Peptides against a protein of PDB entry 5EIB. Designs and how they scored, part 122

Target 1, 366 residues: chain A of PDB entry 5EIB
Amino acid sequence: VDLEPGTMDSVRSGPFGQIFRPDNFVFGQSGAGNNWAKGHYTEGAELVDSVLDVVRKESESCDCLQGFQLTHSLGGGTGSGMGTLLISKIREEYPDRIMNTFSVMPSPKVSDTVVEPYNATLSVHQLVENTDETYCIDNEALYDICFRTLKLTTPTYGDLNHLVSATMSGVTTCLRFPGQLNADLRKLAVNMVPFPRLHFFMPGFAPLTSRGSQQYRALTVPELTQQMFDSKNMMAACDPRHGRYLTVAAIFRGRMSMKEVDEQMLNVQNKNSSYFVEWIPNNVKTAVCDIPPRGLKMSATFIGNSTAIQELFKRISEQFTAMFRRKAFLHWYTGEGMDEMEFTEAESNMNDLVSEYQQYQDATAD
Target 2, 366 residues: chain A of PDB entry 5EIB as posed
Amino acid sequence: VDLEPGTMDSVRSGPFGQIFRPDNFVFGQSGAGNNWAKGHYTEGAELVDSVLDVVRKESESCDCLQGFQLTHSLGGGTGSGMGTLLISKIREEYPDRIMNTFSVMPSPKVSDTVVEPYNATLSVHQLVENTDETYSIDNEALYDICFRTLKLTTPTYGDLNHLVSATMSGVTTCLRFPGQLNADLRKLAVNMVPFPRLHFFMPGFAPLTSRGSQQYRALTVPELTQQMFDSKNMMAACDPRHGRYLTVAAIFRGRMSMKEVDEQMLNVQNKNSSYFVEWIPNNVKTAVCDIPPRGLKMSATFIGNSTAIQELFKRISEQFTAMFRRKAFLHWYTGEGMDEMEFTEAESNMNDLVSEYQQYQDATAD

## One batch from the design tools (peptide; made by RFdiffusion4, then SolubleMPNN)

Design b2_p15_8_s3 (from b2_p15_8, 6 letters changed)
Fold by OpenDDE base, seed 3:
Structure b2_p15_8_s3 (fold): chain B 366 residues (1-366), chain A 15 residues (1-15)
Amino acid sequence: as target 1 above (366 residues)
Amino acid sequence: MLKRPELHGARQVTL
């Protein structure tokens, strides 16, 4: 789905274009112009029914519909505005299904789009209310991984999207292969989301190895476990050491000892016990899938529900507030039928979310 | 600003 045809043509002509059904390409002509309001109230609203028709058709073809997975950016107009409109409309029609998102957070290091903080704040407001699970994929963190860890001197969106795809493949492993942990989206939500609004996840992936360091490092369970809990491997630009994990899931892939995985997962929890809440028992879950990702002998994917995610929301809020106090670019949104109150409500709800994360960070066992 | 991938160049970053 896009409001621009050129993106669809790029997907269709790309190496994976044949994976998608031709009839499942729904697109507009005018684009959202990086405006959330165009995505949500005008251009996106004109296209949404055509997308919902496809969603219905695909849903009806499912033997057992678990829910929906949206991949979108929060900095643009289409992914943010139309994406959140779709989430709302799908939630209205399928209230008993899981809404999962892979939400790409904007960064001023990656994009020069000045209105990204508005689009992100307005999107986060919708995601708080209408999603059950949101993987926060921060373009800043992805860039930093590409530059610092992968030693890519000039990261591209292709390099970033590769990390995203590896992570998406990792977190969906339990859905695609037989396993005991998180075998469905609802079970993932039950394990990962102790409080309904606190459903924003820090994803991470291991191994992250630069081409020059691809000397035959024997990928080991200890190394994967250590890398997976390293703040530098987080695909959200927050430091887990500045917060506490409410819940964690680790998904290992490849032929490895379950015993060794359990030992290493226990060791990392014990070493990092101060970074976990003590009042959620058994808050770390581990899965092993014997099927490695293509090109790797083994991998680990991290899913963290951490109160440190508030750093990401604070960053967006600070940028939002700096523009909104000046009413900068606001007329582009109000001209599409938005009220200034919707900005204030979105800012408030995001600040409330930050406060909720902080409250649970500071909470002790009674 | 990040470079967009060229349409042809799905760099398999071998992770």
Scores: peptide ipSAE 0.006, ipTM 0.420, DockQ to the pose 0.020
Fold by OpenDDE base, seed 2:
Structure b2_p15_8_s3 (fold): chain B 366 residues (1-366), chain A 15 residues (1-15)
Amino acid sequence: as target 1 above (366 residues)
Amino acid sequence: MLKRPELHGARQVTL
């Protein structure tokens, strides 16, 4: 789905264009112009029914529909505005199904789009109410991983999208392959989301190795486990050491000892015990799948529900507030039929979410 | 500004 035809033509002409049904390419002509309101109330609203018809058809073809997975950006107009409209409409029609998102957070280090804080704040408001699980993928964190860890001198969107695709492949492993832990989307939500609004995850992937260091790196369970819990390996631009983990999931792939995995996961949890809440027992879940990713002998994928994610929302809120106090660019949104009240409601809900994360960070076991 | 990947061949990004 896109509001720009050129994106669809690029996907269709690409090396994987033939894996998608031709009729499942739903696209507009005008684009959203990086405006959430165009995505949500105008251009996206004109296209949404055509997308829902495809969603219904594909849902009816499922023997067992668990839920939906959306991949979108929060800085753009289409991914943010139309993406959140689709989430809302799908939630209305399928209220008993899991809504899962891979939400790419905007960063001023990656994009010069001035209105990204509006698009992100308006999107986060919708995600708080209408998703069950949201993987927060920050373009800044991805860039920093590419530059610092992978030693890429000039990271591209291709390099960032590779990290995203590896992570998506990791978190969906238990849904696609036989594993020791039978995970479905609902079971993941039950294990990861202790409170309904606190469903924003910090993803990570290991191994991440520079081309020059690949020959010197052992692929071992201890090294995967250590890298996976490193703050520099988080795909959200927040430091887990500034918060507390509510819940963690680790998904190992490849031929390895389950005993060694359990020992290393226990060791890393004990070493980092000060970064876990004490009042959620058994808050670390581990899965092992014998099938490695393509091109790797083994991998680990991290999913963290941490109160440190509030740093990401605070950053967006600060940028939003700085523009909104001046009513900068607001007429581009109000001209598409939005009210200023919707901006204030979205800001308030995001600040409430930050306050909720802080409350649970400061909560002691009574 | 990040360069858009040139739409050319599947970069085998070896992670």
Scores: peptide ipSAE 0.005, ipTM 0.421, DockQ to the pose 0.019
Fold by OpenDDE base, seed 1:
Structure b2_p15_8_s3 (fold): chain B 366 residues (1-366), chain A 15 residues (1-15)
Amino acid sequence: as target 1 above (366 residues)
Amino acid sequence: MLKRPELHGARQVTL
């Protein structure tokens, strides 16, 4: 789905364009122009019914529909505005199904789009209410990984999208392959989301290795486990050491000893015990899949529900507030039928979310 | 129209 035709042509001409049904390409002509209001109320609203018709048809073709997975950006107009419109409409029609998102967070290190803080804040407001699980994929963290860890001097969208694809492949492993944990989307939500609004995840992937260092690294379970819990491997620009994990899932892939995985997972929890809440018992889940990712002997994927995610929302909120106090660019949104009140409500709800994460960070076992 | 910065070309990172 897109409001621009050129993105669909890029997907069709790509190496995987043929895996998608031609009838499932729904697109507009005008684009959203990086405006959430165009995505949500005008151009996106004209296209949404055509997308819902495809969603219904594909849902009826499922033997057992668990839920939906949306991949979108929060800095743009289409992914943010139309993406959140689709989430609300799908949630209304399928209230008993899991809504899962891969939400790409904007960063001024990656994009010069001045209105990204508005689009992100308006999107987060919708995601808090209408999603069950949101993987926060932060372009700031992706850029920093590419530059510092992968030693790429000039990271590209191709380099960032590679990390996104590895992460998405990792977190969906238990849904695609039989594992010890028959993970469905609902079981993931039950294990990862202790409080309904606190459903924003920090993903991570291991191994992350620069091309020049690949030949010298033995992939071992201890190294994967250590790297997966390293703050520098988080795909969200927050430090887990500044917060507490509510819940964690670790997904190992490849031929390895389950005993060694369990020992290393116990060791890393004990070493990092100060960074977990003590009042959620058995808050770390581990899965092993014998099927490695392509090109690797083994990998580990991390899913963290941490109160440190508030650092990401604070960054967006600070950028939003700096613009909104000046009413900068607001006329582009109000001209599409938005009220200034909707910006204030979205800012408030995101600040409430930050306050909720802080409350659970400071909570002790009685 | 706020132009998306063209982040330079999709290098296919072949794994």
Scores: peptide ipSAE 0.006, ipTM 0.428, DockQ to the pose 0.023
Fold by OpenDDE base, seed 4:
Structure b2_p15_8_s3 (fold): chain B 366 residues (1-366), chain A 15 residues (1-15)
Amino acid sequence: as target 1 above (366 residues)
Amino acid sequence: MLKRPELHGARQVTL
């Protein structure tokens, strides 16, 4: 789905374009102009019913519909505005199904689009209410990984999207291969989401290795485990040491010892025990899939529900407030039928979410 | 600043 035709042509002409049904390419002509309101109330609202018709048709063809997964950006107009409209409409029609998202958070390091903080704040407001599971894929973190860890002097969107694809492949491993932990979206939610609003995940991937170091790096279970818990390997720009883990899932891929995985996972928990809540028993879950990702012998994928995710929301809120206090660019949104009140409500709800994460960070066992 | 890949037939999204 897009509000521009050229993205569909790029996908269709790509190496995997033929795996998608032609009828499932739904697109507009006008685009969203990086405006959430165009995505949500105008251009996106004109297209949403045509998308819902496709969603219904594909849902009816499922033997057992678990739910939906959306991949979108929160900095743009289409992914943010139309994506959140689509989430709302799907939730209204399928209230008993899991809504899962891969939400790409904007960063000033990655894009000069001035209104991204508005688009992100308005989107987070919708995601708090209308998703069950949200993977926070932060362009800040992806850029920092590309630059600092991968040693890419000039990261590209292709380099960032490679990390996104590796992470998405990792977190979906248990859904794609039988006999794994969290084998369905609902079991993932039950294990990862202790409180309904606290459903924002910090994903991470290991190994992350620069091209110059690949030939010298062993892939071992201890090294994968250590990297998976390193803040530099998080796809969200938060330090887990500034918060507490509510829940964690670790997905190992490749041929390895289960015993060695369990020993290393116990060791990392014990070493980092101060960064876990003590009042959620058995809050770390581990899965091992014998099938490695393409081009690797082994990998580990991390899913963290951590109160440190508030650092990401605070960053967006600070950027939002800096613009909104001056009413900068608001006329582009109000001209599409929005009220200034919706901005204030979205800011308030995101700040409430930050306060909720802080409350559970400071909570002790009685 | 990141380079976007060239998108065939895509418009530059501007505010």
Scores: peptide ipSAE 0.000, ipTM 0.375, DockQ to the pose 0.020

Design b2_p15_8_s4 (from b2_p15_8, 6 letters changed)
Fold by OpenDDE base, seed 1:
Structure b2_p15_8_s4 (fold): chain B 366 residues (1-366), chain A 15 residues (1-15)
Amino acid sequence: as target 1 above (366 residues)
Amino acid sequence: MLKRPSLHGARQVTL
């Protein structure tokens, strides 16, 4: 789905364009122009019914519909505005199904789009209410991984998208292959989401290795376990050491010892015990899938529900507040039928979410 | 209108 035809033509002409049914390419002509309100109330609202007709048709063809998985950006107009409109409409029609998202967070280090904090804040307000599981993928964290860890001198969107694709492949492993942990979207939610609004995840992937160092690095369970808990490997721009893990899932892939995995997972929890809440018993879950990812002998994928994710929301809120106090660019949103109150409600709900994460960070077992 | 930078090709992330 897109509000611009050129993005869809790029997907069709790509190496995987034939994986998608031709009739499932729904697109507009005008685009959203990086405006959430165009995505949500005008251009996106004109296209939403045509997307819902495709969603119904594909849902009816499922033997067992678990839920929906949206991949979108929060800085743009289409992914943010139309993406959140679609989430709302799908939730209305399928209230008993899981809504899962891969949400790309904007960063001023990656994009010069001045209105990204508005689009992100308005989107997070919708995601808090209408999703069950949201993977927070921050373009800043992806850039820092590419530059610092992968030693790429000039990271590209291709390099960032490679990290996103590896992570998406990792977190969906238990859904795609027979496994013991998180075999469906509902089991993932039950294991990862202790409180309904606190469903924003920090993803991570291992191994992350520079091209020059690949020949010298052994892929071992200890190295994968250490790397996936390293703050520098988080795909959300927050430090887990500034918060507490509510829940963690680790998904190992490849031929390895279950005993070695369990020993290393116990060791990393014990070393980092101060960064876990003590009042959620058995809050770390581990899965092993014998099928490695393409091009690797083994990998580990991390899913963290951490109160440190509030650093990401605080960053967006600070940028939002700095613009909103000046009413900068607001006329582009109000001109598409938005009220100024919708901005204030979205800011309030994001600040409430930050306060909820802080409350559970400061909570003790006593 | 803030024109979406046309994501034509491998845009380098310009820092």
Scores: peptide ipSAE 0.000, ipTM 0.427, DockQ to the pose 0.023
Fold by OpenDDE base, seed 2:
Structure b2_p15_8_s4 (fold): chain B 366 residues (1-366), chain A 15 residues (1-15)
Amino acid sequence: as target 1 above (366 residues)
Amino acid sequence: MLKRPSLHGARQVTL
């Protein structure tokens, strides 16, 4: 789905364009112009029914529909505005299905789009109400991983999207392949989300190997486990040491000892015990799937529900507030039929979410 | 500014 035909033509002409049904390419002509309101109330609203018809058709073809997975950007107009409209409409029609998102957070280091803080804040407001699980993927963190860890001198969107695809593959592995311990999307949500609004996750992936590091080094379960809990491997630009983990999931792929995985996962929890809440027992879940990713012997995907995610929302809120106090660019949104109150409500809901994360960070076991 | 990948440079990492 896109509001720009050129993006769809790029996917269709790409090396994987033939894996998608031609009828599942739904696209507009005008684009959203980086405006959330165009994505949500005008151009996106004209296209949404055509997308829902495809979603219905594909849902009816499923023997067992668990839920939906959306991949979108919160800085752009289409991914933010139309993406959140689609989430709302799918939630209305399928209330008992898991809504999962891979939400790319805007970063001033990656994009020059001045209105990204508005698009992100308006999107986060919708994600708080209408998603069950949101993987927060920060383009800054992805860039830093590519540059510092992968030793890429000039990261591309292809290098960033590779990390996103690795994480998505890791999370969805237990749905697609047999394993020793399987987790479905609903079971993951039940284990990861202790409070309904606190469903924003810090993803990570291991191994992260530079092109010059011998890809053939026998990766070990201890090395994977240590790398997943390293703050440098977080795909959200937050330091877990500034907060507390409410819940963690680790999804291992490849042939490994479940006993060794359990021992290493216990060791890393004990080593990092100060960074966990004490009042949620058994807050770390582990899954193991025997099928490795292509080109790796083993991998692990990390999912952290941490109160440190408030650093991401505070950064967006500060940028939002700086523009909104001046009413900068606001007429581009109100001209598409938005009210100024929707901005204030979205800011309030995001600040309430930050306050809720802080309350649970400061909560002690009585 | 990140370079857009050339369409030919999409690493086929079939995960």
Scores: peptide ipSAE 0.000, ipTM 0.430, DockQ to the pose 0.020
Fold by OpenDDE base, seed 4:
Structure b2_p15_8_s4 (fold): chain B 366 residues (1-366), chain A 15 residues (1-15)
Amino acid sequence: as target 1 above (366 residues)
Amino acid sequence: MLKRPSLHGARQVTL
């Protein structure tokens, strides 16, 4: 789905374009112009019913529909505005199904689109209410990984999207291979989401290795475990040491000793015990899949529900507030039928979410 | 540096 035809033509002409049904390419002509309101109330609203017809048709063809997975950006008008409209409409029609998202957070390091903080804040407001599971994939973290860890002097969207694809492949491992922990979306939600609004995940991937050091790096279970818990390997620009883990899932891939995985996972929990809440028993879950990712002998994927995710929301809120206090660019949204109140409500709900994460960070066992 | 999209820039889908 896109509000621009050129994106669909690139997917169709790409090496995997033939995997998708031609009739499942739904697209507009005008685009959203990086405006959430165009995505949500105008251009996106004109296209949404045609997307829902495809969603219904594909849902009816499922033997057992678990839920939906949306991949979108929160900085761009289509992914943010139309993506959140689709989430709302699908939630209304399928209230008993899991809504899962891969939400790409905007960063000024990656884009010069000045209105991205508005699009992100308006999107987070919708995601708090209408999703069950949200993987926060932060363009700031992806850029910092590419620059600092991968030693790419000039990161590209191709380099960022490679990290996104590796992460998405990692977190979906348990859904794609039998006999794993979190083998369905509902079991993932039950294990990862202790409170309904606190469903925002920090994903991480290991190994992250620069091209110049790949030849010299052993891939071992201890090294994967240590990197997976390193803040520099997080796909969200948050330091887990500034918060507490509510829940963690670790997905190891490749041929390795389950005993060695369990020993290393116990060691990393004990070493980092101050960064876990003490009042959620057995809050770390581990899975081992014998099938490695393409091009690696082994990998580890991290899913963290941590109160440190509030650093990401605070960053967006600060950028939002800096523009909104001056009503900068607001006429582009109000001209599409939005009220200034929708901005204030979205800012309030995101600040409430930050306060909820802080409350559970400061909570002790009685 | 990433090609940063402008406020009103159509996504140049680089084919």
Scores: peptide ipSAE 0.000, ipTM 0.389, DockQ to the pose 0.022
Fold by OpenDDE base, seed 3:
Structure b2_p15_8_s4 (fold): chain B 366 residues (1-366), chain A 15 residues (1-15)
Amino acid sequence: as target 1 above (366 residues)
Amino acid sequence: MLKRPSLHGARQVTL
């Protein structure tokens, strides 16, 4: 789905364009112009019913519909505005189904789009209410991984999207292969989301190795485990050492010893015990799938529900507040039928979410 | 600003 035809043509002409049904390409002509309100109230609202018709058709073809997975950007107008409209409409029609998102967070280091903090704040407000699971993928963190870890001198959106795709493949492993922990979206939510609003995840993927170092790196369970818990490996621009893990899931892939995985996962928890909440028992879950990802012998995918995710929301809130206090660019949103109060409500709800994460960070076992 | 990949240039980054 997009409000711009050129993105759809890029997908169709891409190496994976043939995996999608032609009739499932729903697109507009005008685009959202990086405006959330245009994505949510005008151009996106005109297209949403055509998307819902496809969603219904695909849902009816499912033997057992678990839920939905949306991949979108929160900095743009289409992914943010139309994406959150679509989430709301799907939630209304399928209230008993899991809503999962892969939400790409904007960064001023990656994009020069001045209104991204508005689009992100308005999107986060919708995601807090209408999603069950949100993987927070930060373009800054992805860039830093590409530059610092992968030693890519000039990271591209292709390099970033490759990290996203590896992570998406990792987190969905248990859904695609039988007999695993978190074998459905609901079990993942039950294991990862102790409080309904606190459903924002820090994803990570290992191994991440520069091309020059690949020949010298042994893929071992200890190295995967150590890299997966490294703050530099988080695909959200948050330091887990500044917060506490509410819950963690680790998904190992490839032929490895389950005993060695359990030993390394216990060792990393014990070494990092100060970064876990003590009042959630058994809050680390581990899965091992014998089927490696393509091109790797072994991998690990990390899913962290950490109170450190508040650093991401604080960053967006600070950028939002800096513009909103001046009413900068608001007329582009209000001109699409949006109320100024929705900005204040979205800011408030995001600040409440930050406060909730802080409360659970500071909570002790009684 | 990040470089956009060329349509043909989805490098399989061998992770």
Scores: peptide ipSAE 0.006, ipTM 0.411, DockQ to the pose 0.019

